Peptides against a protein of PDB entry 3B8E. Designs and how they scored, part 33

Target 1, 230 residues: chain A of PDB entry 3B8E
Amino acid sequence: PFLIFIIANIPLPLGTVTILCIDLGTDMVPAISLAYEQAESDIMKRQPRNPKTDKLVNEQLISMAYGQIGMIQALGGFFTYFVILAENGFLPIHLLGLRVNWDDRWINDVEDSYGQQWTYEQRKIVEFTCHTPFFVTIVVVQWADLVICKTRRNSVFQQGMKNKILIFGLFEETALAAFLSYCPGMGVALRMYPLKPTWWFCAFPYSLLIFVYDEVRKLIIRRRPGGWVE

## One batch from the design tools (peptide; made by RFdiffusion4, then SolubleMPNN)

Design b1_p11_3_s3 (from b1_p11_3, 7 letters changed)
Fold by OpenDDE base, seed 3:
Structure b1_p11_3_s3 (fold): chain B 230 residues (1-230), chain A 11 residues (1-11)
Amino acid sequence: as target 1 above (230 residues)
Amino acid sequence: SQALRLQLLKL
């Protein structure tokens, strides 16, 4: 989000405070819960990792984590962002380069894609209205990411949902996301304005896509051991 | 792995 904000000079899609709420709030318990995951049923059939040659984080893990899943998650967030701005009169093409004028408090006549003028205050309301749905979108795609992280090779259906701490983490991050989205005063404290309940569903296709993508990947690995997908 | 994926979402 921040790289695209800089490169495309678009209005800030996700606030710094909102990013901190993800990093310190919604991600901590889920991440800790993975330490309590049961070993995969085939782990004893794998040779021990050679600590001298085998990195804990290999190029394949980086490519999957960063290049594939992270990109799908970012696309989900940006889709939500662009839909909200389009509903408020700002088409995606009009957002390119708009940041400079958008963030200028002395410019009170910034035009949208339809020629409507927006004051600085009105623009900031729309910006902060985007932050909460973007945040919720990240939480919803994180459900899929957490579930797929339970295993490297086995299907989630083979592993099952036996980790009670992981299940608790999913409920905790969702409850925290709801609290941050709807608690009175969060607009002032966190620049997170309340969202319509419908915005929770905008991320579901992306969450499903992440899950299906990883299950297909794992299926390929199981059918073709030692392939480039592993 | 998840923490790493989430760091990229923040970028």
Scores: peptide ipSAE 0.037, ipTM 0.747, DockQ to the pose 0.073; fails the geometry check
Fold by OpenDDE base, seed 4:
Structure b1_p11_3_s3 (fold): chain B 230 residues (1-230), chain A 11 residues (1-11)
Amino acid sequence: as target 1 above (230 residues)
Amino acid sequence: SQALRLQLLKL
């Protein structure tokens, strides 16, 4: 998100404070909960990893985490961002290069895609209106990400949702996201303006896509062990 | 893996 902000010179999609709320707030309990996940049913049938050759974090895991799931998550966030800005008159093409004028407090006549002029204050309201739904979008796609991280090979349906700490983590991150989104004063304290409840659903297709993608990947691994998809 | 994915969401 921040790389695209720099490269494309678009208005800031996600604030630094919201990023910190993700990293330290919403993701911490879910990440810890994975340490309490039950072993996969087939773990005892697998040859133990060679500690000298087999890294816990390998190139395949990095490729899956960063190159695939992380990209889908980023696309979900940016989709929400572009939809909100489009609803406020700023089409995606018009956002390219707009950052310089957008962030200039002395320019009070920045035009949207329809020729409507926006003051600096109005633009910052729209920007901060994007931050909360982008944040919530990340939380919603993280539900899928957390659930798919329960297993390497087994389907989530085979593993089940038996980890109570993980379930608690999902509720905690959702409750925290709701608190940060709707608690009075968050707009002033965190620049997180309240979002319409409909924005929670904007990420659902991406969350579902992550889930389906990983389940299909795991299905392929189960059917063809030793394939390039591992 | 999640911590790694989260770092990407920051970028």
Scores: peptide ipSAE 0.035, ipTM 0.734, DockQ to the pose 0.070; fails the geometry check
Fold by OpenDDE base, seed 1:
Structure b1_p11_3_s3 (fold): chain B 230 residues (1-230), chain A 11 residues (1-11)
Amino acid sequence: as target 1 above (230 residues)
Amino acid sequence: SQALRLQLLKL
Protein backbone atom coordinates (compact mmCIF):
# COMPACT_ATOMS: atom_id res chain seq x y z
CA PRO B 1 0.00 0.00 0.00
CA PHE B 2 2.65 2.53 0.95
CA LEU B 3 4.81 1.78 -2.10
CA ILE B 4 1.85 2.34 -4.41
CA PHE B 5 0.98 5.45 -2.42
CA ILE B 6 4.45 6.80 -3.21
CA ILE B 7 4.84 5.50 -6.78
CA ALA B 8 1.36 6.33 -8.05
CA ASN B 9 0.92 9.38 -5.78
CA ILE B 10 -2.56 8.24 -4.78
CA PRO B 11 -4.42 9.12 -1.56
CA LEU B 12 -3.24 6.96 1.36
CA PRO B 13 -5.02 3.58 1.02
CA LEU B 14 -4.30 2.32 4.53
CA GLY B 15 -3.37 4.30 7.61
CA THR B 16 -0.49 3.51 9.93
CA VAL B 17 -2.88 2.87 12.80
CA THR B 18 -4.85 0.35 10.76
CA ILE B 19 -1.59 -1.38 9.84
CA LEU B 20 -0.72 -1.64 13.53
CA CYS B 21 -4.17 -3.07 14.23
CA ILE B 22 -3.50 -5.77 11.63
CA ASP B 23 -0.05 -6.66 12.92
CA LEU B 24 -0.74 -6.53 16.64
CA GLY B 25 -4.48 -7.06 16.73
CA THR B 26 -5.87 -9.33 14.06
CA ASP B 27 -2.87 -11.44 13.09
CA MET B 28 -1.33 -12.36 16.42
CA VAL B 29 -3.89 -14.86 17.69
CA PRO B 30 -4.34 -16.54 14.30
CA ALA B 31 -0.58 -16.89 13.90
CA ILE B 32 -0.23 -18.44 17.36
CA SER B 33 -3.10 -20.80 16.56
CA LEU B 34 -1.05 -22.44 13.80
CA ALA B 35 1.30 -23.79 16.46
CA TYR B 36 -1.58 -25.98 17.63
CA GLU B 37 -2.38 -27.38 14.19
CA GLN B 38 -2.23 -31.15 13.86
CA ALA B 39 0.40 -32.69 11.65
CA GLU B 40 -0.62 -33.63 8.14
CA SER B 41 -1.60 -37.29 7.73
CA ASP B 42 1.23 -37.92 5.27
CA ILE B 43 3.98 -36.11 7.21
CA MET B 44 5.44 -39.39 8.48
CA LYS B 45 5.76 -40.61 4.87
CA ARG B 46 8.04 -37.70 3.98
CA GLN B 47 11.76 -37.81 4.42
CA PRO B 48 13.00 -35.67 7.27
CA ARG B 49 14.31 -32.26 6.29
CA ASN B 50 18.05 -31.95 6.54
CA PRO B 51 18.49 -29.09 9.05
CA LYS B 52 21.92 -28.22 7.64
CA THR B 53 20.99 -27.90 3.96
CA ASP B 54 17.24 -27.45 3.82
CA LYS B 55 15.99 -24.07 4.96
CA LEU B 56 12.70 -24.01 6.81
CA VAL B 57 11.83 -20.93 4.78
CA ASN B 58 13.02 -21.43 1.22
CA GLU B 59 12.71 -19.28 -1.89
CA GLN B 60 9.64 -21.23 -2.99
CA LEU B 61 7.87 -20.53 0.30
CA ILE B 62 8.85 -16.87 0.10
CA SER B 63 7.61 -16.70 -3.48
CA MET B 64 4.32 -18.32 -2.50
CA ALA B 65 3.82 -16.32 0.67
CA TYR B 66 4.97 -12.92 -0.54
CA GLY B 67 4.89 -13.00 -4.28
CA GLN B 68 1.62 -14.85 -4.80
CA ILE B 69 -0.66 -14.80 -1.75
CA GLY B 70 0.53 -11.39 -0.57
CA MET B 71 -0.13 -9.94 -4.01
CA ILE B 72 -3.66 -11.36 -4.06
CA GLN B 73 -4.25 -9.88 -0.60
CA ALA B 74 -2.93 -6.51 -1.73
CA LEU B 75 -5.12 -6.64 -4.83
CA GLY B 76 -8.13 -7.32 -2.61
CA GLY B 77 -7.35 -4.30 -0.46
CA PHE B 78 -6.76 -2.04 -3.43
CA PHE B 79 -9.91 -3.28 -5.12
CA THR B 80 -11.92 -2.23 -2.07
CA TYR B 81 -10.07 1.11 -1.99
CA PHE B 82 -10.76 1.84 -5.66
CA VAL B 83 -14.43 0.83 -5.35
CA ILE B 84 -14.95 3.19 -2.40
CA LEU B 85 -13.22 6.07 -4.12
CA ALA B 86 -15.13 5.41 -7.34
CA GLU B 87 -18.42 5.45 -5.41
CA ASN B 88 -17.35 8.84 -4.06
CA GLY B 89 -16.62 10.19 -7.54
CA PHE B 90 -12.88 9.41 -7.80
CA LEU B 91 -12.17 6.97 -10.63
CA PRO B 92 -8.86 5.03 -10.42
CA ILE B 93 -7.25 6.97 -13.28
CA HIS B 94 -8.09 10.27 -11.59
CA LEU B 95 -6.31 9.18 -8.41
CA LEU B 96 -2.92 9.01 -10.16
CA GLY B 97 -0.87 11.98 -9.03
CA LEU B 98 -3.74 13.31 -6.88
CA ARG B 99 -1.94 12.82 -3.53
CA VAL B 100 -0.16 16.17 -3.55
CA ASN B 101 -3.36 18.14 -3.94
CA TRP B 102 -5.32 15.66 -1.81
CA ASP B 103 -3.07 16.14 1.20
CA ASP B 104 -2.84 19.93 0.82
CA ARG B 105 -5.11 21.52 3.41
CA TRP B 106 -5.10 24.84 1.54
CA ILE B 107 -6.61 23.33 -1.61
CA ASN B 108 -10.36 23.11 -1.07
CA ASP B 109 -11.42 22.74 -4.70
CA VAL B 110 -9.97 19.35 -5.67
CA GLU B 111 -12.23 18.04 -8.39
CA ASP B 112 -13.40 14.45 -8.67
CA SER B 113 -13.89 12.61 -11.96
CA TYR B 114 -17.28 14.31 -12.37
CA GLY B 115 -16.16 17.89 -11.70
CA GLN B 116 -17.42 18.00 -8.11
CA GLN B 117 -15.17 20.00 -5.82
CA TRP B 118 -14.00 18.49 -2.55
CA THR B 119 -12.80 20.41 0.48
CA TYR B 120 -9.81 19.15 2.44
CA GLU B 121 -12.12 17.98 5.23
CA GLN B 122 -14.37 16.07 2.83
CA ARG B 123 -11.35 14.42 1.20
CA LYS B 124 -9.99 13.32 4.58
CA ILE B 125 -13.36 11.84 5.51
CA VAL B 126 -13.29 9.81 2.28
CA GLU B 127 -9.67 8.78 2.87
CA PHE B 128 -10.41 7.58 6.39
CA THR B 129 -13.56 5.93 5.08
CA CYS B 130 -11.24 3.88 2.84
CA HIS B 131 -8.92 2.81 5.69
CA THR B 132 -11.52 0.76 7.57
CA PRO B 133 -12.77 -1.25 4.57
CA PHE B 134 -9.19 -1.85 3.47
CA PHE B 135 -8.45 -3.16 6.96
CA VAL B 136 -11.56 -5.35 6.92
CA THR B 137 -10.61 -6.61 3.46
CA ILE B 138 -7.24 -7.69 4.84
CA VAL B 139 -8.97 -9.54 7.69
CA VAL B 140 -11.28 -11.34 5.26
CA VAL B 141 -8.41 -12.42 3.00
CA GLN B 142 -6.51 -13.47 6.13
CA TRP B 143 -9.25 -15.99 6.84
CA ALA B 144 -8.27 -17.78 3.67
CA ASP B 145 -4.57 -17.27 4.36
CA LEU B 146 -4.86 -18.79 7.83
CA VAL B 147 -6.88 -21.73 6.55
CA ILE B 148 -4.43 -22.48 3.72
CA CYS B 149 -1.53 -22.31 6.20
CA LYS B 150 -2.97 -25.31 8.07
CA THR B 151 -1.34 -27.62 5.55
CA ARG B 152 1.60 -27.60 3.17
CA ARG B 153 0.54 -30.46 0.93
CA ASN B 154 -2.78 -31.93 2.01
CA SER B 155 -6.09 -30.32 1.16
CA VAL B 156 -7.85 -28.45 3.94
CA PHE B 157 -10.71 -30.87 3.32
CA GLN B 158 -8.37 -33.74 4.19
CA GLN B 159 -6.98 -31.96 7.26
CA GLY B 160 -10.32 -30.65 8.49
CA MET B 161 -11.05 -27.80 10.90
CA LYS B 162 -10.25 -29.56 14.18
CA ASN B 163 -7.99 -26.82 15.57
CA LYS B 164 -10.29 -25.02 18.00
CA ILE B 165 -7.69 -22.33 18.67
CA LEU B 166 -7.56 -21.51 14.97
CA ILE B 167 -11.35 -21.28 14.87
CA PHE B 168 -11.20 -19.02 17.91
CA GLY B 169 -8.57 -16.89 16.16
CA LEU B 170 -10.85 -16.45 13.14
CA PHE B 171 -13.68 -15.31 15.39
CA GLU B 172 -11.39 -13.06 17.44
CA GLU B 173 -9.91 -11.27 14.43
CA THR B 174 -13.39 -10.83 12.94
CA ALA B 175 -14.82 -9.55 16.21
CA LEU B 176 -11.89 -7.16 16.60
CA ALA B 177 -12.35 -5.96 13.03
CA ALA B 178 -16.05 -5.37 13.70
CA PHE B 179 -15.26 -3.59 16.98
CA LEU B 180 -12.69 -1.29 15.37
CA SER B 181 -15.05 -0.63 12.46
CA TYR B 182 -18.25 0.12 14.37
CA CYS B 183 -17.36 1.18 17.91
CA PRO B 184 -18.27 4.83 18.55
CA GLY B 185 -15.26 7.12 18.77
CA MET B 186 -13.00 5.00 16.51
CA GLY B 187 -13.18 7.72 13.88
CA VAL B 188 -11.56 10.14 16.31
CA ALA B 189 -9.28 7.69 18.11
CA LEU B 190 -8.02 5.61 15.18
CA ARG B 191 -9.31 7.49 12.11
CA MET B 192 -11.39 4.39 11.39
CA TYR B 193 -14.80 5.41 10.17
CA PRO B 194 -17.65 2.90 10.11
CA LEU B 195 -18.06 0.92 6.92
CA LYS B 196 -21.17 -0.15 5.09
CA PRO B 197 -21.83 -3.88 5.55
CA THR B 198 -21.43 -4.31 1.78
CA TRP B 199 -17.69 -3.61 2.08
CA TRP B 200 -17.19 -6.92 3.89
CA PHE B 201 -18.26 -8.71 0.74
CA CYS B 202 -15.75 -6.92 -1.51
CA ALA B 203 -12.99 -9.13 -0.11
CA PHE B 204 -14.85 -12.44 -0.48
CA PRO B 205 -13.86 -13.09 -4.12
CA TYR B 206 -10.21 -12.56 -3.21
CA SER B 207 -10.49 -14.74 -0.12
CA LEU B 208 -12.03 -17.46 -2.28
CA LEU B 209 -9.34 -16.94 -4.92
CA ILE B 210 -6.60 -17.40 -2.31
CA PHE B 211 -8.25 -20.57 -1.06
CA VAL B 212 -8.82 -22.04 -4.53
CA TYR B 213 -5.34 -21.06 -5.68
CA ASP B 214 -3.72 -22.81 -2.73
CA GLU B 215 -5.90 -25.91 -3.06
CA VAL B 216 -4.97 -26.14 -6.74
CA ARG B 217 -1.30 -25.66 -5.79
CA LYS B 218 -1.55 -28.44 -3.22
CA LEU B 219 -3.33 -30.66 -5.73
CA ILE B 220 -0.49 -30.14 -8.21
CA ILE B 221 2.08 -30.95 -5.50
CA ARG B 222 0.22 -34.15 -4.62
CA ARG B 223 0.03 -35.21 -8.27
CA ARG B 224 3.55 -34.13 -9.22
CA PRO B 225 5.88 -34.44 -6.23
CA GLY B 226 9.17 -32.59 -6.64
CA GLY B 227 7.76 -29.89 -8.90
CA TRP B 228 8.75 -26.21 -8.72
CA VAL B 229 5.40 -25.50 -7.04
CA GLU B 230 6.50 -27.17 -3.75
CA SER A 1 4.89 -16.81 6.61
CA GLN A 2 1.65 -15.03 7.50
CA ALA A 3 3.48 -12.25 9.34
CA LEU A 4 5.69 -11.90 6.34
CA ARG A 5 2.73 -11.64 3.95
CA LEU A 6 1.43 -8.90 6.16
CA GLN A 7 4.74 -7.07 5.98
CA LEU A 8 4.27 -6.93 2.23
CA LEU A 9 0.73 -5.67 2.72
CA LYS A 10 2.29 -2.78 4.62
CA LEU A 11 4.51 -1.92 1.69
Scores: peptide ipSAE 0.042, ipTM 0.770, DockQ to the pose 0.071; fails the geometry check
Fold by OpenDDE base, seed 2:
Structure b1_p11_3_s3 (fold): chain B 230 residues (1-230), chain A 11 residues (1-11)
Amino acid sequence: as target 1 above (230 residues)
Amino acid sequence: SQALRLQLLKL
């Protein structure tokens, strides 16, 4: 989000405070919960990792984590952002380069895609209205990410949802997201304005996509052991 | 991996 904010000079998609709430708030319990996940049923049939040659984080894991899943997550957030701005008169193409004028307090006549003029205060309301749905989109996509991280090779359906701490983490992150989104004063404290309940559903296709993508990947690994997809 | 994915989402 921040790289696109700099490169495209668009209005800020996600606030720094909301980013901190993701890292320190919603992700902490889910991440810890993975330490309590049961070993895959076939783990004892795998050769031991050579600590000198085999990195814990290999290029394939980086490619999966960053290049594939991270990109789908970012696309989900940006989709929500662009939909909200478009509903408020700012089409995606019009946002390119708009940041300079958007963030200027002295410019009160910034035009939208329809020629409507927006004051600084109105623009900032729209910007902060984007932050909460973007945050919630990340949380909803993280549900899928957490679930797919349970296993490297086995399907989640084979592994099951036996990790009670992981289930608790999913509820905790969701409850925290709801709290941060709807608690009075969060608009002042965190620049997170309340979102319409409908915005929770905007992330669901992306969450499903992540889940399906990883299950297909795992299926390929099971059918072709030792492939480049591992 | 998740923390790393999230850091990339922040970029």
Scores: peptide ipSAE 0.036, ipTM 0.752, DockQ to the pose 0.072; fails the geometry check

Design b1_p11_3_s4 (from b1_p11_3, 8 letters changed)
Fold by OpenDDE base, seed 1:
Structure b1_p11_3_s4 (fold): chain B 230 residues (1-230), chain A 11 residues (1-11)
Amino acid sequence: as target 1 above (230 residues)
Amino acid sequence: SELLRKLILEL
């Protein structure tokens, strides 16, 4: 998000506080829950990793986590961001280069895509209105990310959802997201303004996409062991 | 520098 904010000079899509809420709030319990996941049914059929030669984090894992899944997550967030701004009169094409004027408190006549003028305060309200749905979008996409992380090769349908701690993590992150989104004072404290409940659904296609993508990947791995997707 | 300042001010 921040890289696109710089490169495209768009209004800030996700605040630093919301990023911290993701990294420290919503992701911690789910990540810990994976330690309690049951071993895959085929784990004993795999060769043990050589700790001297085989990296725990390899290029393939980095590519998958940051290059593929992370990009889908980012796209989900940006989709939500662009939809909200478009509903407020700012079409995506109009946002390019707008940051300089957007962030200038002395410019109170920034025009939207329809020629409506926006004061600095109004713009900041819209910006902060984007932060919460972007955050929630990440949380919803993280549901899929957490579920796909349960296994490397087996389908989630084969593995099942027996990890009660993981289920608890999903509820916890969702409850935290709801709390941060709707608790009075969060707009002032965290610049997280309440979102319409419909914004939660904006993430669902991307969550589903991640899930389907990973299941297809795992299916390919099972059918063609030793492929580049493994 | 302004970006960093804004980041800090948003913290």
Scores: peptide ipSAE 0.018, ipTM 0.513, DockQ to the pose 0.027
Fold by OpenDDE base, seed 4:
Structure b1_p11_3_s4 (fold): chain B 230 residues (1-230), chain A 11 residues (1-11)
Amino acid sequence: as target 1 above (230 residues)
Amino acid sequence: SELLRKLILEL
């Protein structure tokens, strides 16, 4: 998000505080829960990794985590961001290069895509209105990410949802996201304005996409062991 | 520096 914010000079899509809430709040318990996941049924049929040659975190894992899943997550967040800004009169093409004028408190006549002028205060309200739905979008997409991380090769349907700590983590991150989104004073404390409940559904296609993508990937790995997808 | 300043102002 920040890279696009800098490169495209768009209004800030996700605040620093919201990022901290993701990294320290919503992601912590889910990530820890993976340590309690049951071993895959075929794990004893796999050769032990060679600790001298086989890195625990390899280029394939980085490519999968950051290059594929992370990009889909970012796309989900940015989709929500662009939809909200478009609903408020700012089409995506008009946002390019707008950051400088957007963040200038002395410019009170920034025009939207329809020629409406926006004061600094109005622009900041819209910006902060984007932060909460972007955050919630990330949390909803993280449901799928957490679920796909349960296994390397087996389908989630084969593994099942037996990890009670993981289930607790999903509820915890959702409850925390709801708390941060709707608790009175969060708009002042965290610049997270309340969102319409319908915005929670904006992320669902992306969560489904992640889930389907990973299940297809795992299916390919199961059918063609040692392929380039592994 | 400006990004850091914005970061601090957001905290």
Scores: peptide ipSAE 0.018, ipTM 0.546, DockQ to the pose 0.026
Fold by OpenDDE base, seed 2:
Structure b1_p11_3_s4 (fold): chain B 230 residues (1-230), chain A 11 residues (1-11)
Amino acid sequence: as target 1 above (230 residues)
Amino acid sequence: SELLRKLILEL
């Protein structure tokens, strides 16, 4: 999100504080919960990793985490961001290069895509209105990400949801996200304005997409062991 | 510089 903010010079889609809430808040318990996941049924049939040649973090893992899943997560967040801004008169094309004027407190006549002028205060309200839905979108997509991380090869349906700590993590991150989104004073403290409950559903297609994509990937791995997808 | 300033103002 931040790279696109710089490169495209768009208004800030996700605040630094909200990023910290993801990294240190909502992701912590879910990430720890993976340490308690049951081994896949076929793990004892696999050759042990060679510590000298096989890295724990390999190119395939980086490609999966950042190149595929991370991109879908970012797309989900940006979708929510662009929808909110479009509903407020700022179409995606109009946002390109707008950051400089958007962030200038002395410019009170920034035009939207319909020629309406926006004061600095009005623009900042809209910007901060995007932060919470973007954050919540990431949390909803993380549900799928956490679930797919349970296994490398087996389907989630084969593995099951037996990890009680992971289930607890899903509830915890959701409860924390709700707290940060709706607790009084969060708009001042974290620049997280309350969101309409309907915005939670904007992320669901992307969460489903991640889940389906990974299940298809795992299915391919099971059918073609030793392929490039592994 | 403006980006850094914004980051600092958010922290």
Scores: peptide ipSAE 0.017, ipTM 0.491, DockQ to the pose 0.026
Fold by OpenDDE base, seed 5:
Parts: sequence; C-alpha cells; structure tokens
Structure b1_p11_3_s4 (fold): chain B 230 residues (1-230), chain A 11 residues (1-11)
Amino acid sequence: as target 1 above (230 residues)
Amino acid sequence: SELLRKLILEL
C-alpha cells in the first residue's frame, strides 16, 4: 500500500496506525495458532530437508507468500479503497498524482471527477473513511490466508478444522477488527471511522480467490510431485 | 522513534 502511495502519488490508502493494528493486533494470535496445528498425514512419506543446502525460507516460499498471496491481499484492499473514493466522486484515474494537492491544507478547492470542490477537512474525512475498510478487507482476506497456511500439501478438507486455537484466532481478529471499527472514540484516537456493515462483504471475493487458488495449487502438487509449483 | 513521532504528529 505505501509503495503504491509513493509511486502513483495517490491519497494515503492505509494509515500507519491501521498498519500497526494489523501487525500487532489482528495477525499476532492467528500466527501463534499455527504452532498448534497437527502434522499433515503424509509427512512421514516426504524426504527430510537437508539442513546444509535447503533454506527454511526459500524463493518459492517468498514468491508464494509475498508475490502471490500478498498481491491478492493488496488488490482486495485497493479495490475497496477505489470503490469508496469513486462513490465520493473520485474516480481511480483522477487519483493519480492528486496526493500533493490532497495533502495541502491551504488548497480548499480540489476538484473531484465531476467538478465538485472539496475542502481539506472534507478530503481528510474521506481519506480516513477509506482506512478502516482497507483494514477490514485485509482482516477478511487473512481468514483465507490463515486457513491455507494450515497445510503445505494436503487440502484443508483433508486436514479439517480441528485446531481450536486457530478457530479462536479467527474470532479474536474479527472481534478486534469490529471493536476498532465501531467503538466510539476510535475516529479520534486511531483515525478509524466506522463502516457500513456492507463493506465487510467487499473482501469476500478476494478471500475466496485465495482459498481456491491455494487448493488448486495443492491439488497440482499432489498430482505432480516435484513440479515447479511445489 | 520516527514511527512514534509520525503517529503523534498524525494524531
């Protein structure tokens, strides 16, 4: 999000505070829950890793985590961001290069895509209105990310949802996201303005996409062991 | 420290 903010010079899609809420709030318990996951049923049929040659974090893992899943997460967040700004009169093409004028407190006549003028205060309200939906979108997509991380090769349907700590983590991150989004005073304290409940559903297609993508990947690995997808 | 400063300045 921050890289696109710099490169495209768009209004800030995700604030520093919301990033901290993700990294320290919603992701911590889910990440810890993976330590309690049961071993995959086929683990004893796999060759042992060579600790001298095989890295724990390899290029394939980085490509999967950051290059594929991370990009789908980012796309989900940006989709929500662009939809909200478009509903407020700012089409995606008009946002390119707008950051300089958007962040200037002395410019109170920034025009939207329809020629309506926006004051600095009005623009900042819209910006902060985007931060919470972006955050919630990341949390909803993280549901799928956490579930797919249960296994490396087996389907989630084969492994099942027996990890009670992981289930607790999913509820905890969702409850925390709802608390941060709707608790009175969060708009002042964290610049997280409340959302219409309908915005939670904007992320569901991306969450489903991650889940389907990973299940297809795992299916390919099971059918063709030793392929480039593994 | 810079993150905290940015957080405080953005508050």
Scores: peptide ipSAE 0.009, ipTM 0.529, DockQ to the pose 0.023

Design b1_p11_4_s1 (from b1_p11_4, 10 letters changed)
Fold by OpenDDE base, seed 4:
Structure b1_p11_4_s1 (fold): chain B 230 residues (1-230), chain A 11 residues (1-11)
Amino acid sequence: as target 1 above (230 residues)
Amino acid sequence: DELALLALELL
């Protein structure tokens, strides 16, 4: 998100506070819950990792995490961001290069895609109105991410949802996201303005995409062991 | 600025 903010000079898609709420709030319990996941049924059929040659975090894991899943998550967030801004009169093409004028408090006549002028305060309200739905979008796609991380090779349907700590994590992150989104005063304290409940559904296609993508990947791995997809 | 740097470290 922040890289695109810099490169494209668009209004800030996700606030620093909301990022901290993700990394230190919604992600911690889910991430810890993975340590309690049951071993896959085939674990004893796999060769042990050689700690001298095999990195725990390898290029393939980085490529999967950041290059594939992370990109889908980012696309989900940006989709939500662009939809909200478009609903407020700012089409995606108009956002390119707008950051400089958007963040200038002395410019009170920034035009939207329809020629409506926006004051600095109005623009910041819209920006902060984007932060919460972007945050919630990330939480919703993280449901899928957490679920797919349960296994390396087995389908989630084969593994099942037996990890009670993971289930708790899903509820906790959702409850925390709802709290941060709807608790009175969060707009002042965290610049997280309340979102319409409909925005929770904006991420669902991306969450489903992550899930389907990983299940297909795992299916390919199971059918073609030793392939480049593994 | 520090929060932006922290955000860059966390993401």
Scores: peptide ipSAE 0.018, ipTM 0.603, DockQ to the pose 0.036
Fold by OpenDDE base, seed 1:
Structure b1_p11_4_s1 (fold): chain B 230 residues (1-230), chain A 11 residues (1-11)
Amino acid sequence: as target 1 above (230 residues)
Amino acid sequence: DELALLALELL
């Protein structure tokens, strides 16, 4: 999010407070829950990792986590961001380069895509109105991410949902996301303005895409061991 | 408030 904010000079898509709420709030318990996941049925059939040749974090894991899944997550967040700004009169093309004027408190006549002028305060309300739905979008796509992380090779349907701590983590992150989004005073305390309940559904296609993508990947790995997808 | 905003922008 922040890289695109700098490169494209768009209004801030996701605030630092919301990033901290993801990393320290909603992602922590789910991540810990993976330590309690049952071993995959084939784990004892795999050869031990060679510590000299096989990195724990390899290029393939980085490509999968950051290059594939992380990009789908980011696209989901940015989709929500662009939709909200478009509903408020700012089309995606108009956002390019707008940051400088957007963040200037002395400019109170920033025009939207329809020629309506926006004060600094109005712009910041719209910006902070984007932060919460972007955050919630990340939480919703993290549901799929957490579920796909249960296994490297086996389908989630083969592994099952027996990890009660993971299930608890999914409820906890969702409850925390709802609390941060709707608790009175969060707009002042965290700059997380309330979102319409409908915004939760904007992430669902991306969450489903992550899940289907990973299940297809795992299916390919199971059918063609040693392929470029593994 | 502005410094907190700037610190938040730098984070």
Scores: peptide ipSAE 0.022, ipTM 0.554, DockQ to the pose 0.024
Fold by OpenDDE base, seed 5:
Structure b1_p11_4_s1 (fold): chain B 230 residues (1-230), chain A 11 residues (1-11)
Amino acid sequence: as target 1 above (230 residues)
Amino acid sequence: DELALLALELL
């Protein structure tokens, strides 16, 4: 989010406070829950890791976390952001380079894609209106991310959903996201304005895509062990 | 409260 904000000079898609709410709020319990996951049924058929040569964080892990899954998550968030701004008259192409004028409090005549003028206050309301749905979108795609992280090779359907701590984490992060989105005063305290319940569904295709993508990846690994996909 | 209502109208 922040990289695209700088490179494309678009209005801020996700605030620093909302990022902190993800990293310190919604993601902590889910991440800890993975420590309680059961070993995969094939774990004893794998060669032991060589501590001297095999890194815990390798290129494959970075590729999966940041290059594949993380990119799908970011696309989900940006989709929600662009839809909200487009519904408010700001088409994606018009947002390029708009940040400088958008953030200037002395400019009260910023035009949208349809020639409507927007005051600084109106623009900031729209910007902060994007932050909460973007945050919620990240939480919804994190459901799929957490579930796919249960296994490296086995399907989630083979592993099952037996980890009660992980199930608790999914409910906790969702409840926290709802609390931060709808609790009175969050608009003032965190700049998290309430969102229509329909915006929760915007992330569902991306969450499903993450899940299907990883299951297909795991299927390929099981059918072709030692391939590039591992 | 007014900002929250405005946000809901804009969503």
Scores: peptide ipSAE 0.008, ipTM 0.419, DockQ to the pose 0.022
Fold by OpenDDE base, seed 3:
Structure b1_p11_4_s1 (fold): chain B 230 residues (1-230), chain A 11 residues (1-11)
Amino acid sequence: as target 1 above (230 residues)
Amino acid sequence: DELALLALELL
């Protein structure tokens, strides 16, 4: 989010405090839960990792995490962001380069895509209105990300959902996201304004896409062991 | 892994 904010000069998609709520709030318990996952059925067919040659973080992990899944997550967040701004009169093309004027408190006549003028205060309300749905979108796509991280090669349907700590993590992150989104005072404390419940569904296609993409990837790995996809 | 996920969320 922050990179696109800089490169495209768009209004801030996700606030710093909201990012901290993801990093320190919603992600910790889910991440810890993966340590309690059962070994895959094929683990005894794999050679032990050589700690001198085999990196814990390899190019495949970086490519999967940053290059593939992270990009789909970012697309989901930005989709939600662009939909909210479009509903408020700012079409995606009009947002390009708008940041300079958007963040200027002395400019009170910034036009939207329909020629309506927006004061600085009105613009900041819309900006902060985007932060909560973007955050919730990240949490919803993280459900899929957490589930796909259960296994390297086996389908989730083969592994099953036996990890009770992971299931607890999914409920915890969702409950925390709901708390941060709807608790009175969060708009002032965290700049997280309440969102319509319908915004929770905006991420579902992307969450499903992540899940399907990874299941297809794992299927390819199972059918073609030692391929470039592994 | 957490730092990697964290960095992805910051993107």
Scores: peptide ipSAE 0.019, ipTM 0.581, DockQ to the pose 0.064; fails the geometry check

